# Designs tried in a protein design run: peptides against a protein of PDB entry 5YCA. Part 124

Target 1, 132 residues: chain A of PDB entry 5YCA
Amino acid sequence: RSLPAERNPLYKDDTLDHTPLIPKCRAQVIEFPDGPATFVRLKCTNPESKVPHFLMRMAKDSSISATSMFRSAFPKATQEEEDLEMRWIRDNLNPIEDKRVAGLWVPPADALALAKDYSMTPFINALLEASS

## One batch from the design tools (peptide; made by RFdiffusion4, then SolubleMPNN)

Design b2_p26_7_s4 (from b2_p26_7, 13 letters changed)
Fold by OpenDDE base, seed 3:
Structure b2_p26_7_s4 (fold): chain B 132 residues (1-132), chain A 26 residues (1-26)
Amino acid sequence: as target 1 above (132 residues)
Amino acid sequence: SELEEKAEKEYEEMLSEAFKRAAAEA
């Protein structure tokens, strides 16, 4: 696979303590045709461009949106680069099937593997540990 | 701001598939 060349400067240090990020997460109940579901989101702002993205977790099974991770990590990525990475995730990881949501969502272990590749480990740890 | 509104819109779009599916099946 080929990841985009430029990465969000927010993720320059993958070894930072994640604890301060935990209280920045927010839980929200979303209404769907089949009933309510709780999601946890973390606002991540590019310190140079000031463009924000929300990282997202399903509260019940802790699935993480890989799509949200990719878009936050690679702000100048093309659609072709995103499609290539999503295909790689399908072929090499264990994405879930959930008709309520768009994009690819992965279990916590896979999310942490991607976080290492994208240099987002503190942010994903915080998202996983946040209350719902 | 427009950037904040765009982020919120992308968040909502990520969670809108159930409604799109329901509309297609109606």
Scores: peptide ipSAE 0.432, ipTM 0.806, DockQ to the pose 0.954
Fold by OpenDDE base, seed 4:
Structure b2_p26_7_s4 (fold): chain B 132 residues (1-132), chain A 26 residues (1-26)
Amino acid sequence: as target 1 above (132 residues)
Amino acid sequence: SELEEKAEKEYEEMLSEAFKRAAAEA
């Protein structure tokens, strides 16, 4: 597959220690018709443009929003580029189905695979290790 | 800020399919 050419400079080094990011994550309980669910989010700000995005995890099963990852990693991506990547994820990974959320969500192992592709490994590790 | 507000909006949109209310952080 072809990923967008320009990547968020926040992710220039995929090898950094993730532990300092763990306490920056925040948990939030959301009430749904079926009951409460906790989500964990990590604010990721592009150091050049100053545009922030939240990376998102479902606390209970640790599913990660691939959509949030893509949008943070590729700030200049077109909708078509996003659609192509989401289709690739559907065809090659194991996205979950959850009527409570929008976008494409994937299990932890798939999230880490995407993190490698997007150079986001420290951020996804932190998001997965954060308390909820 | 405006940028943070947009980020919050995107966050809420990810949960908007059945979002009822947001409880306290933590």
Scores: peptide ipSAE 0.434, ipTM 0.827, DockQ to the pose 0.453
Fold by OpenDDE base, seed 2:
Structure b2_p26_7_s4 (fold): chain B 132 residues (1-132), chain A 26 residues (1-26)
Amino acid sequence: as target 1 above (132 residues)
Amino acid sequence: SELEEKAEKEYEEMLSEAFKRAAAEA
């Protein structure tokens, strides 16, 4: 598949130590009609544009928002490029179904596969290891 | 800041589908 050409400079080095990012993650309980659910989020700021974006994990099963990963990684991506990538994820990975959330959410293994593709491995490792 | 508010809004929108669906079903 073809990913957008320009990537968030925050993710220039996929090999960095993730451990300093763990304490930057924040857990939050969200109330839904059928009860509460805890999410973990990590604020990621583009060092050039200064635009922030939250990476998101469902605490209980560690599902990660692939949509948030893509939007953070590719700040100049078109809607068409996002749609194509989401279709690829749907066809090639194992997105979950959850009526409470928007976008595509994937299991930890799939999230790490995407993280490698997007050069976000330290950030996703931190998000997965953070306490809730 | 405006940029942070936008990020928060996007975060909330991603977690608001249950409410949107409930409204559509009513």
Scores: peptide ipSAE 0.431, ipTM 0.805, DockQ to the pose 0.928
Fold by OpenDDE base, seed 5:
Structure b2_p26_7_s4 (fold): chain B 132 residues (1-132), chain A 26 residues (1-26)
Amino acid sequence: as target 1 above (132 residues)
Amino acid sequence: SELEEKAEKEYEEMLSEAFKRAAAEA
């Protein structure tokens, strides 16, 4: 597959220690028709453009929003590029089915695989290890 | 800021599908 050429400079180093990011995560209880669910989010701000994005995790099963990862990693990506990547994820990974949420959500192992591809491993590790 | 508000809006939209479905079924 072909990923967008320009990546968020926030993710210039995939080998950084993730520990300092853990306390930056925030848990929030969201009410749905069938009951409450807790989500964990991490605000990631592009150091050049100052545009923030929230990376998101479902607390219970640790599913991660692949859509949020892609949009944060590739701020200049076209809709067509996003669509192509989401199709690739559907074809090659194991996205979950959850009617409560939009976009593609993937289990932790898949999220870490994407994190490696997008050079954002520390951020996903922190999101996965944060308390809820 | 407007940028923060946009980020919050995107976050909320990501979690709004259940409500959209409920509204459509009502």
Scores: peptide ipSAE 0.428, ipTM 0.803, DockQ to the pose 0.952

Design b2_p26_8_s1 (from b2_p26_8, 11 letters changed)
Fold by OpenDDE base, seed 4:
Structure b2_p26_8_s1 (fold): chain B 132 residues (1-132), chain A 26 residues (1-26)
Amino acid sequence: as target 1 above (132 residues)
Amino acid sequence: SRPRAGEEPPIKLSPEELEKYLFEPE
């Protein structure tokens, strides 16, 4: 596959210690029609554009939003590039379908595989280890 | 306890829409 050429400079170093990011995560309960669900979020600000994106985890099954990962990692990606990557994820990983939320959500192991590809490993490790 | 969003969100929230219904805890 072909990932977008320009990556968010926030993710320049995939080898950083993730533990300082754990307390930066925040949990929130959302009231859906079929009941409450807890999400864990990590605010990730692009140091050049100053635009934040939130990486998101479903607390119950630890599913991570691959869509949010991609959009944070590749701020100048086109919709076509996103669609291509989402198709790759669907074909090669194990995304889940949840009727409450859109985008592709993947289990922890798949999220970490994507994190390596996107140079986001510390951030996804922190998001997965944060308490809900 | 952890914070709760006051407004009930619609079904099939995109990541951007989900962020819209979330707030940073105090």
Scores: peptide ipSAE 0.152, ipTM 0.694, DockQ to the pose 0.106; fails the geometry check
Fold by OpenDDE base, seed 2:
Structure b2_p26_8_s1 (fold): chain B 132 residues (1-132), chain A 26 residues (1-26)
Amino acid sequence: as target 1 above (132 residues)
Amino acid sequence: SRPRAGEEPPIKLSPEELEKYLFEPE
């Protein structure tokens, strides 16, 4: 696979302690037609562009949106690069299918593997440890 | 604009659409 060349400067250091980010996470119940579901979110703002993305976890099974991770990590990625990465995830990791939400959602271990690749480890650790 | 609080989201939300239904942190 080929990841985009330019990465969000927010993720310049993958070695930072994640614990200060835990209280920055927020849980919210969303009412879907077939019932409620709780999501945990962490707002991540690109310090250069000031564009925010929310990293998101399904509270119940801790699935994390790989799509949101990718889009946050690679603000100048092409659609082709995203498609290539999403295909790689399907082929190499264990994404789940949820009829209520789009994008690829992956279990915690896979999310942490991606986080290492994207230099987002502190942020994903915080998202996983946050209360719901 | 952002949907009203309590408004039910549609089925099959993209990550971007899901964000629209999440309240901004205070």
Scores: peptide ipSAE 0.097, ipTM 0.607, DockQ to the pose 0.077; fails the geometry check
Fold by OpenDDE base, seed 3:
Structure b2_p26_8_s1 (fold): chain B 132 residues (1-132), chain A 26 residues (1-26)
Amino acid sequence: as target 1 above (132 residues)
Amino acid sequence: SRPRAGEEPPIKLSPEELEKYLFEPE
């Protein structure tokens, strides 16, 4: 597959220690029609554009939003590039369907695989280790 | 789910607010 050329400079180093990011994660309770659900979020701000994105984890099963990862990692990506990547994820990984929330969500192992591809490993490790 | 020691309680959000944080607003 072909990923977008320009990546968020926040993710310039995939080898950084993730532990300082753990306390930056925050739990949030979302009120859905079928009941409340807890999510863990990590605010990631592009140091150049100053545009923030939230990386999100479902507390119950640790599913992580691949869509939010992609959009944070590739701020100048086209919709076509996003669609191609989401299709690749559907065809090659194990996405989880959840009608309550938008985007494509994946289990922890898949999230870490994507994190490596997007140079986001410290951030996803922190998100997965944070308490909920 | 319980907050980590010394952390603030969870923030309550609607599904619409979650989407707002996940994706850039239109």
Scores: peptide ipSAE 0.224, ipTM 0.635, DockQ to the pose 0.331
Fold by OpenDDE base, seed 5:
Structure b2_p26_8_s1 (fold): chain B 132 residues (1-132), chain A 26 residues (1-26)
Amino acid sequence: as target 1 above (132 residues)
Amino acid sequence: SRPRAGEEPPIKLSPEELEKYLFEPE
């Protein structure tokens, strides 16, 4: 695989302490046809473009949206680059299927593997540790 | 999980609103 060349400057340092990000997370209840489900979200704003993305975790099983991670990490990525990465995730990680929401969702261990690749480790750690 | 004592209740969103937040274009 080949990741996009330019990364969101928000993620310039993968070694930062994640704990200050924990209280920035917010839980939200989503009403689906088959019942409510809780998600945890973390607003991540590109300091250069000022465009926000919300990183998302399913509270119950801690699945993380890989799609939102990628789009936040690589603001200038092409659709082809995204498609290539999503295919890589399908082939190399353990994504789940959830008919309620779009995008590719992965379990915590896979999310942390992606976070390392995307330099997002503090943000994913915070998202995983936040209360729901 | 449930919010801690003293915390604000979770926000309620529709599935469509969730998708909007997830995939808002840059």
Scores: peptide ipSAE 0.164, ipTM 0.646, DockQ to the pose 0.304

Design b2_p26_8_s2 (from b2_p26_8 with P1S E4Q H7Q T14S E20R Y23F)
Fold by OpenDDE base, seed 2:
Structure b2_p26_8_s2 (fold): chain B 132 residues (1-132), chain A 26 residues (1-26)
Amino acid sequence: as target 1 above (132 residues)
Amino acid sequence: SKPQAGQEPAISLSPEELERYFFEPP
């Protein structure tokens, strides 16, 4: 598949140690109509544009938002490019369906596969290891 | 899970609010 040409310079090195990022993650309880759910968030700021995005994990089952990953990784992507990638994920990975939240969410193994593609491995490792 | 140091206060978000709060448009 084809990914957007320009990537967030935050992710220039996929081999960095992830452990310093673990304490930067934050847990947050969100109230939904059917009850509370805890999420873990990692703030990722583009060092050039200074625009932040939050990588998101559901604490309970460790599902990761592929949408958040894509939007952080590819700041100049079009909606069409995002749609194409989300379709690819649906066709090739194992996304979950949760009506309570927006975006496309995937299990940890799939998130790490995407992280390799997007050069985000340290950030996703940290997000998965963070406590909640 | 156990409480985490630095946990932010609980908030109430609908699915649509979650999209706006956590996901920025391309």
Scores: peptide ipSAE 0.039, ipTM 0.680, DockQ to the pose 0.433
Fold by OpenDDE base, seed 3:
Structure b2_p26_8_s2 (fold): chain B 132 residues (1-132), chain A 26 residues (1-26)
Amino acid sequence: as target 1 above (132 residues)
Amino acid sequence: SKPQAGQEPAISLSPEELERYFFEPP
């Protein structure tokens, strides 16, 4: 697969301590037709463009939005590049099918694998450890 | 679990708003 050439400068160091990011996460209860569900989100702001993007976790099963990860990591990616990566995820990882939400969601282990590829491990660790 | 003490009020998004805000094409 081919990932986009330019990556969000926020993720220049994949080895940073994730602990300070944990209290930055926020929980939110969202009402769905079949009942409420809690999500945890982490605001990630591109330090150059100042454009924020939110990483998302389902509290119940800790599924992470791969779509949100990709868009945060690669702010200049084309739709074609995104589609290519999402197809790769479907073919190589274990995405979760959830009709209630858009995007492609993956279990924690897969999210951490993607985080390594996208150089955003501290942010995904914090998102996974945050309270809900 | 409950949010940590001291957290600011969060922006409330519906499923439709979540889809639009986070998952619409660039």
Scores: peptide ipSAE 0.046, ipTM 0.666, DockQ to the pose 0.281; fails the geometry check
Fold by OpenDDE base, seed 1:
Structure b2_p26_8_s2 (fold): chain B 132 residues (1-132), chain A 26 residues (1-26)
Amino acid sequence: as target 1 above (132 residues)
Amino acid sequence: SKPQAGQEPAISLSPEELERYFFEPP
């Protein structure tokens, strides 16, 4: 598949130790019509543009928003590029369906696979290991 | 605090919307 050409410079090194990022994650309980759900977030700021994005995890099953990952990794991507990647994820990975939230969410193993593709491994590891 | 998304299931929240409307600043 084809990924966008320009990647967020925050993710220049996929081999960094993720442990310092764990305390930077934050959890919050949100009340939904069908009950409460806890989300974990990690703020990721592009060091050049200073534009932040939040990586998102559902605490209970550790599903990760692939959409949030893509938008953080490729801030200049077109909607067409995003749509193509989301279709690829649907065809090749194991996304989950949750009507409460927008975007495409994937289980931890798939999130880590995407993290390799997007050079985000330390950040996704931290997000997955953070307490809720 | 525990923000509430509402009583109707009609609202689906994007990651950005979750942060904007429900998440307290870190």
Scores: peptide ipSAE 0.096, ipTM 0.637, DockQ to the pose 0.076
Fold by OpenDDE base, seed 4:
Structure b2_p26_8_s2 (fold): chain B 132 residues (1-132), chain A 26 residues (1-26)
Amino acid sequence: as target 1 above (132 residues)
Amino acid sequence: SKPQAGQEPAISLSPEELERYFFEPP
């Protein structure tokens, strides 16, 4: 597959220690028609454009929004490029289907695989380790 | 009271929408 050419400079170093990011995560309970669910989020700001994106995790099963990852990693990506990547994820990984939330969500192992591809490993590690 | 997801008509919220409409600012 082809990923977008320009990546968020926030992710220039995939080898950084993730532990300082853990306390930056925030958890919140969201009420859905079928009951409450807790999400964990991590604010990721592009240091050049100053545009933030929030990485998202479902606390209970640790599913991660691949959509949020992609949009944060590739701020200049077109919708077509996003669609192509989401199709690749559907075809090659193990996304879940949750009717309550939009985007494509993947289990932790898949999220970490994507994190390598997107150079986001410290951020996804922190998001997965954060308390809820 | 907090807003609830899945209001009529039933919609699925994107991560950005969740943050904007439901999450408190960090």
Scores: peptide ipSAE 0.032, ipTM 0.641, DockQ to the pose 0.066

Design b2_p26_8_s3 (from b2_p26_8, 7 letters changed)
Fold by OpenDDE base, seed 3:
Parts: sequence; C-alpha cells; structure tokens
Structure b2_p26_8_s3 (fold): chain B 132 residues (1-132), chain A 26 residues (1-26)
Amino acid sequence: as target 1 above (132 residues)
Amino acid sequence: AKPQAGQEPAISLSPEELEKYLFEPP
C-alpha cells in the first residue's frame, strides 16, 4: 500500500506522552433507532490549517474509526488514496461491521497498528484509556 | 438529521455527521 505523502503536523512525534490527552477526551450518549450508544471522542486540530477532526471510539467494544484517523492524519489525501487504504485495512486487519455508523471501524489492537503507521500513537492511547 | 427516538433503523451516520451532532468541548 501507499499512504499519502503529506501528514498532519499535529502528528510529528509518535513517542510523546499520551497521558495529558486523556482529560481532553469527552464521552457522549447518542440516541440511535435501535437504542442509545456511548462514544468517546478526541478533538484534534491541525496546528497549521486550524481545521479540527474528531477521533472516535465506541465505548462498548472500544472500536475506533479508522476513517476518522485517516482523514485527520492526511488532510490532503484524495478519495482514491482513502479508498485504497480502507481496502487494505479490510484485507489485512479485522474491521467490525456496524450499520449505525459509516466509515471503517477497527478493534483496539488494529487501531494501535494503524496509529503506528499514521504516527498517532499518543492520541489513540489516550482515546482508548479515557473513561466513558 | 440527528438520530432520535422514533426514527427508523435504516439511517447511518458518517464520521462527519456524527461529529456534527456531538457537543463541542468547553
């Protein structure tokens, strides 16, 4: 696979301590047709463009949106590049199926693998450790 | 629109749609 060339400057250092990010996470209950579900989110702002993206976790099974990770990490990615990466994830990782939400969602271990690839490890660790 | 009681299960939310209906951090 080939990842986009330009990455969000927010993710320059993959080795930073994640603990300061934990209190920045927020949990919210969303009402769906089949009942309520809790999500945990972390606001990530590109320091250059000032455009925010939210990293998201399902509280129940700790699944994380790979789509949100990709879009945050690669702000100038084309749709073709995103499609290619999502296909790679589907073929090589273990995405879950949830018809309530769009995008591709992956379990914690896969999210951490992607985080390493995208240089987002501190942010994903914080998102996973935050209380719901 | 935001999912709520009484809506049919046939709707799904993209990450952007979900973000739209999540509260803004203080």
Scores: peptide ipSAE 0.044, ipTM 0.616, DockQ to the pose 0.062; fails the geometry check
Fold by OpenDDE base, seed 4:
Structure b2_p26_8_s3 (fold): chain B 132 residues (1-132), chain A 26 residues (1-26)
Amino acid sequence: as target 1 above (132 residues)
Amino acid sequence: AKPQAGQEPAISLSPEELEKYLFEPP
C-alpha cells in the first residue's frame, strides 16, 4: 500500500513518552438506540493548521477508530487515498464493523500496528490506557 | 418455517459526527 506523502506534524516523533497524554483523554456516555455506550477520546491538534481531530476508542472492548486515526495522521489525504487504506485494513487486519458507528474500528493490537505505520504510537497508547 | 425478517438499517454515526456529541474538555 501507499500512504499519503504529507503527515500531521503532531506525529513527527513516534518515540515520545505517552504518559502525559493519558490525563488529556476524556470519557463520555453516548445514548444509542440499543443502549448507552462509553467512548474515550483524545483531542489531537495539528500544530501547524490548528485543526483538531479526536481519536476515538470504545471503552467496553477498546476498539479504536482507524478512520479517525487516518484522518488525523494525513490531513491532506484524498478520499481515494482513504478508501485505499481502509480496504487494506479490511484485507490485512481484523476490523470490526459496529452498526452504531461508521468507519472501521480495530482491536487494540491492530490499532497499535496502524499507530506504528502512522507514527502515532504515543497517542494510541495513551488512548488505550486512559480510564473510562 | 418462516424466513427471518430483515432488519431496518440502524442510525450510524461517523467519527466526525461522534465528535459533535462529545463535550469539549475544560
Scores: peptide ipSAE 0.065, ipTM 0.595, DockQ to the pose 0.033; fails the geometry check
Fold by OpenDDE base, seed 5:
Structure b2_p26_8_s3 (fold): chain B 132 residues (1-132), chain A 26 residues (1-26)
Amino acid sequence: as target 1 above (132 residues)
Amino acid sequence: AKPQAGQEPAISLSPEELEKYLFEPP
């Protein structure tokens, strides 16, 4: 597969300690037709553009939004590049289908695999360890 | 992991729409 050429400078160092990011996560309860669900979010701001994106985790099963990861990691990606990556994830990882939420969501192990590819390991570790 | 089999379909929210429903600390 071919990932976009330019990556968010926020993720320049994949080896940083993730623990300072844990208290920056926030939990949010959202009401759905079938009942409430809790999400955990981590605000990630591009230090150059100052544009924020939220990385998202479902509290119940720790599923992570791969779509949000990709959009945060590759701010200049085209829709075609995103579509190609999402197809790759479907073909090579274990995404889940949840009709309550859009985007492609993956289990924790797959999220960490993507984090390595996107240089986001500290951020995904923090998101997974945060309380809900 | 995947959602429980007993859960019914709901209104689908994109990541961008989901962010709109999240409180951001001042």
Scores: peptide ipSAE 0.048, ipTM 0.610, DockQ to the pose 0.070; fails the geometry check
Fold by OpenDDE base, seed 1:
Structure b2_p26_8_s3 (fold): chain B 132 residues (1-132), chain A 26 residues (1-26)
Amino acid sequence: as target 1 above (132 residues)
Amino acid sequence: AKPQAGQEPAISLSPEELEKYLFEPP
């Protein structure tokens, strides 16, 4: 598949140790009609543009927002490029359904596969390992 | 105070909306 040409320079090195990022994650409980749920987020700031994005995880089942990953990794992506990638994810991975939140969310294994593709493995590992 | 998602007009939240909803900006 074709991914956007320009990637967030934050993710220039996919081999970095993720452990220093773990304590940077934050958890928040939100009340939904069906009960409370905890989300974990990791702030990722583009070192050039200084624009932050939050990578997002559902604490309970460790589902990761592929949408947040894509938008962080590819700051200049068009909506069409995002749509194409999300369709690819639907066709090739195992996204979950959650009516409470928009975007496309995937299980941990799929998130790590995407992280490799987007060169952001340390950040996803940290997000997955963070306590909630 | 923690937000109550069920009280919001939106039936679902995008990641951007969720971030705004869940976390207060510094």
Scores: peptide ipSAE 0.047, ipTM 0.633, DockQ to the pose 0.075

Design b2_p26_8_s4 (from b2_p26_8, 8 letters changed)
Fold by OpenDDE base, seed 3:
Structure b2_p26_8_s4 (fold): chain B 132 residues (1-132), chain A 26 residues (1-26)
Amino acid sequence: as target 1 above (132 residues)
Amino acid sequence: SKPKAKKEPAIKLSPEELEEYLFEPP
């Protein structure tokens, strides 16, 4: 598959220690029709544009938003590029269907696979290890 | 489309707010 050419400079080094990012995560309770659910979020700010994106994890099963990962990693991506990647994820990984939330969500193992592709490994590790 | 400065999510979000925050509706 082809990923967008320009990546968020925040993710220039995939080998950084993730530990300092853990305390930056925040838990959030979100109200759904079938009851509340807790999410963990990590604010990721593009150092060039200063635009923040939030990486998201469902606390219960540790599913992570692949859509949020993609948008954070590739801030200049077109909608067509996003759609192509989401189709690839659907066809090659194990996304979950949760009618409560938008976007494509994936299990932890798949999230880490994507993190490697997007050079986001420290951030996804931190998001997965954060308390809820 | 102007990159809307994504506002920090509220402590409690509705599903609609989450969707809007995480994903611009197609």
Scores: peptide ipSAE 0.039, ipTM 0.626, DockQ to the pose 0.136; fails the geometry check
Fold by OpenDDE base, seed 2:
Structure b2_p26_8_s4 (fold): chain B 132 residues (1-132), chain A 26 residues (1-26)
Amino acid sequence: as target 1 above (132 residues)
Amino acid sequence: SKPKAKKEPAIKLSPEELEEYLFEPP
């Protein structure tokens, strides 16, 4: 596969300690028609553009939004590039189907695999370890 | 203090909608 050429400078170092990011995560209960669900999110701001994106986890099963990861990692990606990556994820990883939410969501192991590809490992580790 | 919801819950929330809905600054 081919990933976009330019990456968010926030993710310049994939080897950073993730533990300082854990307390930066926040949890919120959302009421859906079929009942409440808790999400955990981590605000990630591009240090150059100052545009924030939220990395998101479903608290119950630790599924993480691959779509949000991609959009945060590649701020100049085209829709075509996103579509290609999402198809690759469907073909090569184990995304879940949840009718309540849009985007592509993946289990923790897959999220960490993507995090390595996107240079986001500290952020995904923190998101996974945060309390809900 | 805990962040508040920014908008009403919806069915089939996109990542952007979740991002907007989840957590108003306190």
Scores: peptide ipSAE 0.060, ipTM 0.669, DockQ to the pose 0.112; fails the geometry check
Fold by OpenDDE base, seed 4:
Structure b2_p26_8_s4 (fold): chain B 132 residues (1-132), chain A 26 residues (1-26)
Amino acid sequence: as target 1 above (132 residues)
Amino acid sequence: SKPKAKKEPAIKLSPEELEEYLFEPP
């Protein structure tokens, strides 16, 4: 696969301690037709563009939005590049299907694999460890 | 023939819609 050339400067160091990010996560209950569901989110602001993106976790099963990860990591990615990566994820990882939410969601182990590829490990660790 | 229960289209929230729907952290 081919990842976009430019990455969000926020993710320049994949080895940072994630623990300071844990209290920055926030949980929210969202009402769906089939009942409430809790999401945990972490606001990630590109230090250059000042554009924020939220990394997203389903509290119940700890599924992480791969789509949100990709968009945060690669702010200048084309739709074609995103589509290619999402296909790769579908073919090589274990995405889940949840009809309540759009995008591609993956289990924790897959999220951490992607985090390594995108240099987002501290952020995904924090998101996974945050309370809901 | 039992009428196939039309699954009501589940409201699907995109990551962007979730970002907009979710409150900003205090």
Scores: peptide ipSAE 0.060, ipTM 0.628, DockQ to the pose 0.034; fails the geometry check
Fold by OpenDDE base, seed 5:
Structure b2_p26_8_s4 (fold): chain B 132 residues (1-132), chain A 26 residues (1-26)
Amino acid sequence: as target 1 above (132 residues)
Amino acid sequence: SKPKAKKEPAIKLSPEELEEYLFEPP
């Protein structure tokens, strides 16, 4: 697969300690037709553009939004590049189907695999370890 | 004619809508 050439400078170092990011995560309860569900989110601001994206985890099963990861990692990606990556994820990883949420969501192990590819490991580790 | 129960719209939230909903609850 071909990933976008330019990456968010926030993710320049994949080896940073993730523990300072844990208390930056926030939990939120959302009401759905079938009942409440809790999500954990981490605000990630591009230091150059100052545009924020939120990395998202479902609290119950720790599924993570791959779509949000990609958009945060590659702020100048085209829709075609996103579509190509999402197809790759469907073909090579284990995305979940949840009718309540849009985007492509993946289990923790797959999220960490993507995090390595996108240089986001500290951020995904923090998101996974945060309380809900 | 019995009023058709409005099918509750399946709340399908995009990541952006989740972000907005999570930070700016209605």
Scores: peptide ipSAE 0.061, ipTM 0.627, DockQ to the pose 0.034; fails the geometry check

